# Peptides against a protein of PDB entry 7BDX: the designs that were tried, part 16

Target 1, 212 residues: chain A of PDB entry 7BDX
Amino acid sequence: EMGAAACTLLWGVSSSEEVVKAILGGDKALKFFSITGQTMESFVKSLDGDVQELDSDESQFVFALAGIVTNVAAIACGREFLVNSSRVLLDTILQLLGDLKPGQCTKLKVLMLMSLYNVSINLKGLKYISESPGFIPLLWWLLSDPDAEVCLHVLRLVQSVVLEPEVFSKSASEFRSSLPLQRILAMSKSRNPRLQTAAQELLEDLRTLEHN

## One batch from the design tools (peptide; made by RFdiffusion4, then SolubleMPNN)

Design b1_p8_8_s4
Fold by OpenDDE base, seed 4:
Structure b1_p8_8_s4 (fold): chain B 212 residues (1-212), chain C 212 residues (1-212), chain A 8 residues (1-8)
Amino acid sequence: as target 1 above (212 residues)
Amino acid sequence: as target 1 above (212 residues)
Amino acid sequence: SKWREEAL
């Protein structure tokens, strides 16, 4: 309980840029983010048997960890830190997103996807995650999720790839051949306005790339 | 390990006034400080048997908790919060300082004493802790510690009492009758310059009170 | 466009 409470407070205050700078300016940042990845991985591996109640201290702890990573990735110096010094954490997040089934751990998926999207704001970060083996299949796997928020954040990450010509050109053939176009078209008709908008924007961006 | 790492980061960032405001502005502050007291108490109760290595994750976790309390108490709004909403935590700190033997858990004692000193900067806080049963005997018990840093922070807390006439007058008789004058005089000759200065200042303050 | 996100 106490660990989850402390981590949740750290998550809340990490919304501040100055707090992120303070976290990263200390000698403990590397260790913290190393153990973060391991802790998240251990949690996901524990799910294969017991439906851990979403309201468990363990779940709350892992949510807070994922939230901290997201908030660090929201800031330029935080992205630089993650991409330069905590690549294993990014690899872990990508792996965990692949290990989770559609409809499983929705809140955690959202936070992890937000962290990857934030990392993708930096071209170096986007290059790193998009060059990860199985990245494109992972996007489509995640886009099969029944949850609109998961799908929204996947679409935003897909858009981040599509909007970077240097990154997109490397995977354009695989992207075009495997694109779940019917799924994205269905999302463009969603009753969720954020999902609807994100799907529409992505479809517009894709059309622009076909004409160029 | 992860809980201790997160709590240690929270301690580090809590040196900022804005971070303390953010912690206290959330709906989780009361729960956090409630569990903090319980966690510290559980740790101290576990010491009666095993010499827990000072470098254990558990020790580090408790040090971080005590550090957070200290940093919260360093700020006016934090003192107000502790004195108004987390009195049980203050009671716990006073109890734990009494339960620990001279030379036991020096680092924890220092942090707890610093928190009480910071609380004592507020007259309401000083009134609360000084009116706690056994407060004066506790000060003298703590002043028997062989560690100069423990003794320094005890002397500073004693000075906070002595410098507040409204508070001092209520306990002046007990204070004068039980004052370990020879111990304080010995500290005024310490090779530790901070301890030496604090003991000298307190002796000067006490002399001023005898002439008035 | 890409924009910063904060988790609350």
Scores: peptide ipSAE 0.088, ipTM 0.849, DockQ to the pose 0.122
Fold by OpenDDE base, seed 2:
Structure b1_p8_8_s4 (fold): chain B 212 residues (1-212), chain C 212 residues (1-212), chain A 8 residues (1-8)
Amino acid sequence: as target 1 above (212 residues)
Amino acid sequence: as target 1 above (212 residues)
Amino acid sequence: SKWREEAL
């Protein structure tokens, strides 16, 4: 209980850029993010089936950890830190997103995807993530999720790849050969307006790339 | 390990006034400080004898909690919060300081005493603490500690009482009848310069009060 | 836009 409460408070205050700078300016940051990856991995490995007790101390704790990573990645110096000094954490997040089944741990998936999206904002982060083994298959695996919020954040990450020619050119052949176009088209007709918009924008970006 | 790391980071960033305001501005503050008191109490109750493993996860966690309370009490709105909304935590800190033997958990005692001193900076906080049952005997119990840092922070708290006529007048009879004058005089000759100075200043303040 | 940072 107390650990989850403390971590949740740290998550809340980490929405401030100055707090992120304070976290990263200390000698404890490396250790903290190393243990973060291990803790998240242990949690996912402990999941027996699809039922997650959302209100458990452990769930709250892991959500707060994922939230902290997201808030760090929302800041320029935080992205630099993650990509330069905590690559193992990024690898762990990618691995955990692959290990979770469609519909499993939806909230955690959303938080982890948001962190990866934030990392993808700068070119070095996007390159690192997109060059990770199995990245394209992982995107399509995640896009098979029944949850609209998961799919939304996958589409945003896909869009960030598509919009960067230097990155997209390296994966263009695999991307085109495996693109779940029918799934994305179905999402463009979703009743969820955010998902609908994201799918529509991605389809427009893809059409623009086919003409160039 | 992870809980202690998160709490330690929260402690570090709580040195900022803006972070304290952010913690207190949320709906989670009351719950957090309630559990803080319980956690600190559980730790002290679990101590079997004088040997404390200073490097244990639990010790680090409790130190960080005490540090957070200190940093909250260092801010005007934090003192108001503690005195208005978290009196049980103040009562717990006073109780735990009494439950610990001289020489036991020195670092924790210092942190808790620093938090009480910070609360004593405003009149409402000082009144609340000084009117607590057994407060004067507690001060003398703590002043029997062999550790110079513990004694220093006790003397500072005593001085804050002595310097406030509205508070001191209520306890003056008990204070004068129980004052360990020989102990304070011995501290004024300490090799520790901070302890020496604090004891000397307190003796000067007491002499001034006897002439009025 | 790709550049919309999201803090939680």
Scores: peptide ipSAE 0.096, ipTM 0.848, DockQ to the pose 0.134
Fold by OpenDDE base, seed 1:
Structure b1_p8_8_s4 (fold): chain B 212 residues (1-212), chain C 212 residues (1-212), chain A 8 residues (1-8)
Amino acid sequence: as target 1 above (212 residues)
Amino acid sequence: as target 1 above (212 residues)
Amino acid sequence: SKWREEAL
């Protein structure tokens, strides 16, 4: 309980850029993010067979950790830190997104996808994650999720790749050959306005790239 | 491990006034400080018979909690919060200081005494702690500690009482009748310059009060 | 465009 409470407070205050700078300026940052990845991995591995009580202290703790990572990645110095000093954490997030089944652990998926999206704001971060083995198949796997919020954040991550010519050119062949166009078209007709808009924008971006 | 790491980071960032304000502005603050007291109490109760590994994750976690309380109490809004909304935590700190033997858990004692000293900067806080049952005997109990840093912070807390006429007048009879004058005089000859100075200043303050 | 995301 106390650990989850403390971590949740740390998550809350990490919404401030100055707090992120303070976290990263300390000698404990590297260890913290190392253990963060391990803890998130342990949690996901524990989900095999047990009804995840979404409201458990364990779940709250992991959500707070994922939230901290997201908030760190929201800041320029945080993105630089993650890509330079905590690549294993990024690898862990990518792995865990692959390990989770469609509809499983939606809240954690959203937070992890948000963190990756934030990392993708940095060209170095975008290069790192997009060059990860199985990245394109992972995006399509995640797009199969029944949750609109998961799908939204996947589409945003896809858009981050599409909008960077240097990154997209490296994956363009695989991307075009495997693109779940019918799924994206279905999302462009979603009743969820955010998902609908994101799918429409991505389709427009893709059309622009086909004509260039 | 992860809980201790997160709590330690929260401690580090809580040195900022803005972070303290953020902690206290949240809906989770009350619960956090409630659980903090319980966690500190559980730790102290666990010390019976086990060699406290000072470097254990448990110890580090409790030190971080005590550090957070200290840093919250260092800020005006934090003092006001503790005295108005977390009196049970203050009661717990006073209790734990009484439950610990001389020479036992020195680091925690120092942090707890620092938190009480910070609370004592606020007249309302000073009134609350000084009016606690057994407060004067507790101060003398703590002054029996072999650790110079514990004794230093006790002397500072005693000085906070002595320098507030409204507070001192209520306890003056008990204080004067029980004052370990020989112990304080011995501290005024300490090789520790901070302890020596604190003891000398307190002796001067006491002399001034006897002549008025 | 890419925008900063903060978790609540």
Scores: peptide ipSAE 0.084, ipTM 0.849, DockQ to the pose 0.121
Fold by OpenDDE base, seed 3:
Structure b1_p8_8_s4 (fold): chain B 212 residues (1-212), chain C 212 residues (1-212), chain A 8 residues (1-8)
Amino acid sequence: as target 1 above (212 residues)
Amino acid sequence: as target 1 above (212 residues)
Amino acid sequence: SKWREEAL
């Protein structure tokens, strides 16, 4: 319980850029982010077959951790720190996104996807995550989720790849051959306005790339 | 382990007044400080007969919690919050200071005493803690500690009482009758310069009060 | 900008 309360407060204050800088300027940041990945992994492994109590102290603890990572990744120096000094955490997030079934642990998926999206704003971060083995299959796996917010954040992550020629060129063949076009087209007709817009924009971006 | 790491980071950033205000401006602060006292109490109760591993994750966790309380109490709005909304935590700190033996858990004692000193800067805070049952006997119990830093912070807390006529007048009889004068005189000759100075100042303050 | 940093 105390861990969840502490992490929740830390999450809240980490919305400030100055707080993120203060965290990263200390000697404790590396240890914190190292064990964060392990803690998240242990939580996800515990979900096999059990009904997740989403309001449990453990769930709240892990959500707060994922929120902290997202807030760190929202800052330029935070992205640099994660990509340079916490790559194992990024690898863990990618793994956990693959391990979770469609509809399973939706809130955590959204938070992890948001962190990866923030990392993807940096070219170095985008390169790192997109070069992860099975990255494109992972995106399509995640896009099969029934949750509109999960799918939205997948589409945003896909857009980060598509809009960066240096990254997209390396995976363009696999991307084009495996693209779940029918799924994206269905999302462009979604009742969720954010999902609808994201799908439409991605379809426009893809059409632009086919004509070039 | 993760709790200790999170609390350590939260402690570090809580040195900022703006971070303290952000913590207290949220809806999670009350819960955090409520369970903080319980966590500290559980830790102290676990020390009975066991050699304290001071470098344990649990010890570091509790030290960070005490550090957070100290940093909150260092700010005017933090003092107000503690005295108005977290009195149970203050009561717990006073209790734990009584439960710990001389020389036992010195670092935690220092942190807790520092938090109480910070609270004592506010007249309302000073009134609250000084009106605690057995407060004066507690001060003398703590002043029997062999640790110079513990004794220093006790003397500072005593000085807060002595220098506030509205508070001192209520306990002056008990204070004068139970004052460990020989112990304070011995401290005024300490090799620790901070302890020496604090003891000398307190002796001067007491002499001034006897002439008035 | 299509790129918006998201803090939570």
Scores: peptide ipSAE 0.093, ipTM 0.850, DockQ to the pose 0.132

## One batch from the design tools (peptide; made by RFdiffusion4, then SolubleMPNN)

Design b1_p9_1_s1 (from b1_p9_1, 5 letters changed)
Fold by OpenDDE base, seed 5:
Structure b1_p9_1_s1 (fold): chain B 212 residues (1-212), chain C 212 residues (1-212), chain A 9 residues (1-9)
Amino acid sequence: as target 1 above (212 residues)
Amino acid sequence: as target 1 above (212 residues)
Amino acid sequence: TPPVDLREL
């Protein structure tokens, strides 16, 4: 209980750029983000048997950790810190997104995808995550999720790859050969306006890249 | 481990007034400070048998909690919050200071005394803690501690009482009848300059009150 | 700059 309450307060105050700078300026940041990855991994591994109530103290704790990572990645110095000093945490987030089944831990998936999207804002971050083994198959696995918010954040992460020629050129052949085009076309007709817009924009960007 | 790391980061960032305002502006602050008191109490109760290593994750967690309370009490709105909405936490801190033996959990005693001193900066806070049952006997119990930092913070809290006529007048008879004057005189000759100064100032303030 | 995802509590 107390750990989840403290971590949730830390998540709330980490919405401030100055708080993110204070977290990163301390000697404890490296240890914190190292244990964060281990804690998230232990939680996801525990899901394979127990109906963990999504509202448990442990779930709230892991959501707060993922929220802190997202808020750190929202700041330029936070992205630089994650990509330079917490690569294992990024690798863990990518692995956990692969380990989770469609419809499993939707809220945690959204937070982890938001953190990866924020990392993708910086070219060094985008290069790191997109060059991770199995990244393109992982995006398609995640895009099979029935949840519209999961799919939205996957499409936004795909768009970050497509909009960066230096990254897209390295994976363009794999991307084109495995693209779940019918799934993206179905999302472009979604009743969810955010998902519909993200799918339409991605389809327009892809059409532009086919003509070049 | 992870709870102690998160709580320690929250302690570090709570040194900012804006972070204290953000902690208190959320809907989670009341729950956090309620559980804080319970967690500190559970820890102190566990000391009566196990040689708890002072450097344990649990000790670090409780130190971070006491540090957060101290930093909240350093801010005017934080003092107002503690005295209005977290009285049980203040009562718990007073009780735990009574339950601890001289030389036991010195670092925690210092942090708890620092929080009470910060609360004492505001007249409403000073009135609340000084009107607590057994407050004057508690100060003398704490002043028997062999640790110079514990004794320093006790003397500072005693000085906050003595410097406020509206508070001191209510307890003046009990204070004068039970005052460990020889102990305070011994502290005024300490090799610790901070303890020496605090004891000298208190003795001067007491002499001024005897002439009125 | 692409918009950052801030998750407000």
Scores: peptide ipSAE 0.144, ipTM 0.845, DockQ to the pose 0.073
Fold by OpenDDE base, seed 4:
Structure b1_p9_1_s1 (fold): chain B 212 residues (1-212), chain C 212 residues (1-212), chain A 9 residues (1-9)
Amino acid sequence: as target 1 above (212 residues)
Amino acid sequence: as target 1 above (212 residues)
Amino acid sequence: TPPVDLREL
C-alpha cells in the first residue's frame, strides 16, 4: 500500500518538467530506474495467465512506475537519460510487451507504449528501440491486441519509425513484407476516432513511401 | 527496496513549493498522509529495543516519509493541510517521539522534530501541538537525548512556544516548574555552535519573560 | 516536433 501511494504521488508530480530535472539531477535516478525495470518484470512474471485485478496495490504500483517512465521520456533530458543511462529499462519494456498476451494488462501496455513513443521522439532513442531484436514482430504482435488504445499507441510508434527515413530504410524490407495491412485497414474504419485517424495517417505515409 | 527508492525521490522533489502544491492539489494527499502515519508507527513498534540498522530499506523508507512531512510543513499551504486535514499524523509524530528512547532513531527524531517545528510556524499549528496532552514532558524527555541535533531541534521547538505569548501563557506555570534549566545551561556551553546558539537564545528569551 | 505523451493522475 504505502509504496504504491508514494509512487502514485511521484507519478503525478512527474508531469512537471522541473520535477523530471530534479529526479534526474539527484544521485538516485540510476538506482530507481534499474529497480523499476526489475519490479515491472517481476510483476509481469507473476501473472501466470491470471486475470489481473486492476485495482490491486501491486497493479497500481506498476502503473505508477510505468507512468513515471512515460513522464520522464516526455522531457528532452529524460529521453537523453533513458537512452544513455537506462537502456536496460527500455529492453525490459520491450521484453514485457512481448511477454504479455493480447488483451492482457491493457493499461500497463498503454503506459509502456507511451514511454517508447516518447523515447522515439529522440532520433537516438528511435534508433535504439528500432534496432532491438524482434522489434518489428513485436509491433505486429501488439497490433493484434483487441484494445483500441493499445492499437492506437502501437500505430503511433509505427508512425515514428516510418517518418524517420534513416531508421525506416534499415528495416523497410522486413516492414513491407510483414505489414499487417488488412489489420491497419480495419483500424482505419474504427468507430474510435483517434484509432481511425492514426490508421489513416499511417496508410497515407506508407503510400507516400511506396511512390518514392 | 522499490518503495524506499520511490519515496526517497518524492522526498527530494518535495523541497519544491510547487511540488508540495501538486501533492496537495491531488485527490491522494489524505490517503498518503494517513498511511504515512501508520507506516511510521509500525516501524517504531517493530524496533523492540533493537539497534536500528540505519542503512536498511525500512529505515530509508521511514526517513523519506518523515522528510516529506517536513518539506510539506515548510510550505504555508502544507502547514494548513496538516493542521486542518491530517491532525492524526501530527498526533502520531508526537506519540512516536515519546515512544523512542534517548539515543534511539536519532535521524527519524530529527526529521519529525523539524516537521513539528515547521508546523509551529503557523499559530494554529503551534496551538494544536502545544495543547497536545503531555507536550511539555515530551519536550524535556527529548531534550535528554545525547544527540546534539535532536537537542537542537527540541530547543527550536521550545523557542517557538516561548516566542508566542498566547500559547506560552497557557503552559507557563508547567513550563517554569519543569524546565530542565541545568540541561539548557549545559547546552549553552556546547562545542556544537548551533546547539550553543539555540540554547543561549532560549535562555535570553526566558530571562526576558521572567522580568515581564 | 511530435506531441509528447504525458500521463497525469
Scores: peptide ipSAE 0.055, ipTM 0.846, DockQ to the pose 0.074
Fold by OpenDDE base, seed 1:
Structure b1_p9_1_s1 (fold): chain B 212 residues (1-212), chain C 212 residues (1-212), chain A 9 residues (1-9)
Amino acid sequence: as target 1 above (212 residues)
Amino acid sequence: as target 1 above (212 residues)
Amino acid sequence: TPPVDLREL
């Protein structure tokens, strides 16, 4: 309980750039983000046994941790910190996104995908995550999720790769050979307007790249 | 571990007035400060059995909680919040200060006394804590502590009572009859310069009140 | 710069 309450407050205040700078300016940041990855990993491993109620204090705690990482990654110095000093956390987030089944921990997947998207705003961050082993298969695994919000954030992350020629050129062959085009086309016809728009934009970006 | 790390970061950022306002502006603040009191109480109760290492994660967690309360009480709206909405936390801090033996949990006593001092900056806060049952005996109990920093913060809290005629007049009879004058005089000769100054100032304030 | 994802509570 108390840990979840403290972490929830820290999440709420981490929406401020000055708070993110204060978090990162202290000597405690490295320890915090290291333990964050371990805590998220432990939580995901516990899901295979105990039906932890999604509304549990542990779930709320892990959601708050993922929210803090997202808000840190929203700031330029936060992205630099994550990519320079907390790569293990990024690796853990990528691993957990692979370990979670379609429809499993949807809210956590969304938060983790939002954090990765924010990291991908930096060319260095985008390079790091896109060069991760199995990154392209992971995107397609995640795009198979029945949840529209998970799929939306996957499409946005795919768009970050597609919009950066230096990154896209390295993965272009694998990307083209494995692209779930029919799935993306189906999403472009979704009744969810955000998913529909993201799928349409990505299809337009892909068409533009085929003509260049 | 993770809870202590999160709470330590929240403590660090709570030194900002804007962060305190953000903590208090959310619907989570009441729950957080309620559980804070319960957590501090549970920790102090656990000390009678298990020799918890002072460097434990639990100790660090409770120190961070007390630090957050101190920083909230440093801000006008934070004092108003504590006195209006979190009286149980103030009651708990007063109780725990009474339950802790001389020399026991010195660092925690200092943090709790700092929080009460900050609350006492408001006339409403000073009234509330000074009207607490056993407040004057509690001050003298705490002034018997062998630690100079505990005694310093007690003297500062006593000074807040003495400097406010409306509060002092209500307790003046009990205060005068139980005042450990010889102990305060001994502190005015301390080799600790902060303790020496605080004891000298309080003795001057008391002399001024005897002549009026 | 692409819009950042801020998750407010």
Scores: peptide ipSAE 0.146, ipTM 0.846, DockQ to the pose 0.074
Fold by OpenDDE base, seed 3:
Structure b1_p9_1_s1 (fold): chain B 212 residues (1-212), chain C 212 residues (1-212), chain A 9 residues (1-9)
Amino acid sequence: as target 1 above (212 residues)
Amino acid sequence: as target 1 above (212 residues)
Amino acid sequence: TPPVDLREL
């Protein structure tokens, strides 16, 4: 319980850039983000058996941790810190996104995808995550999720790759050969307006890249 | 481990007034401070048996919690919040200070005494803690501690009572009858300059009150 | 600047 309460408060205050700078300016940041990855991994590994109540203290704790990572990644110095000093955490997030089944831990997936999207705003961050082994298959695995919000955040992450020629050129062949075009076309007709817009924009960006 | 790391970061950032305001402006503050008291109590109750390593994750966790309370109490709105909405936490701190033996958990005692001193800056806070049953005996129990820093913070808390006529008048008879004058006189000759000064100032304040 | 995802608690 206490860990969840403390992490929830830390998550709330981490919405401030000055708080993120204060966290990262201290000697405790490295330890915190190292243990964060391990804690998230332990939680995901615990899911294969018992239906953990999504409203448990442990779930809230892990959500708060993922929220902190997202808010840190929202800041330029936070992105730089994660990509320079906490790569293992980014690798863990990528792994956990692969380990989770479609429809499993939707809230956590969304937070992790938001953190990766924020990291992708930096070219160095985008390069790092896109060079992860199995990154493109992972995107398509995640895009198979029945949840519209998961799919939205996957499409946003895909768009970050597509809009960066230096990154896209390295994976363009695999990307084109494995692109779930029918799935993206279906999303462009979604009743969810955010998902619909994101799918439509991505389809427009892809058409532009085919003519070049 | 993760709880200690998160609380340590939260403690560090709580040195900012704006962070304290952000913590208190949210709906999670009440829950956090309620569980804080329970967690501190559970830790102190665990000490009667095994020599808990002072450098344990649990010790660091509780120190960080006590540090957060101290930093919140350092701010005017934080004092007001604690006295209005977290009285059970203040009662718990007073209880735990009574339960701890001389020389036991010195670091935690100092943090708890610092939090009570910060609360005592507000007349409402000072009234609340000084009206606690056994408050004066508790001060003398704590003043028996062999640690100079514990004794310093007790003397500062005693000074807050002595310097407020509205508070002191209610307990003046008990205070005068139980005052460990020889102990305070010994502290005025301490090699610790902070303890020496605080004891000397308190003796001057007491002399002024005897002539009035 | 691309929109940053801040999640408020």
Scores: peptide ipSAE 0.127, ipTM 0.845, DockQ to the pose 0.073

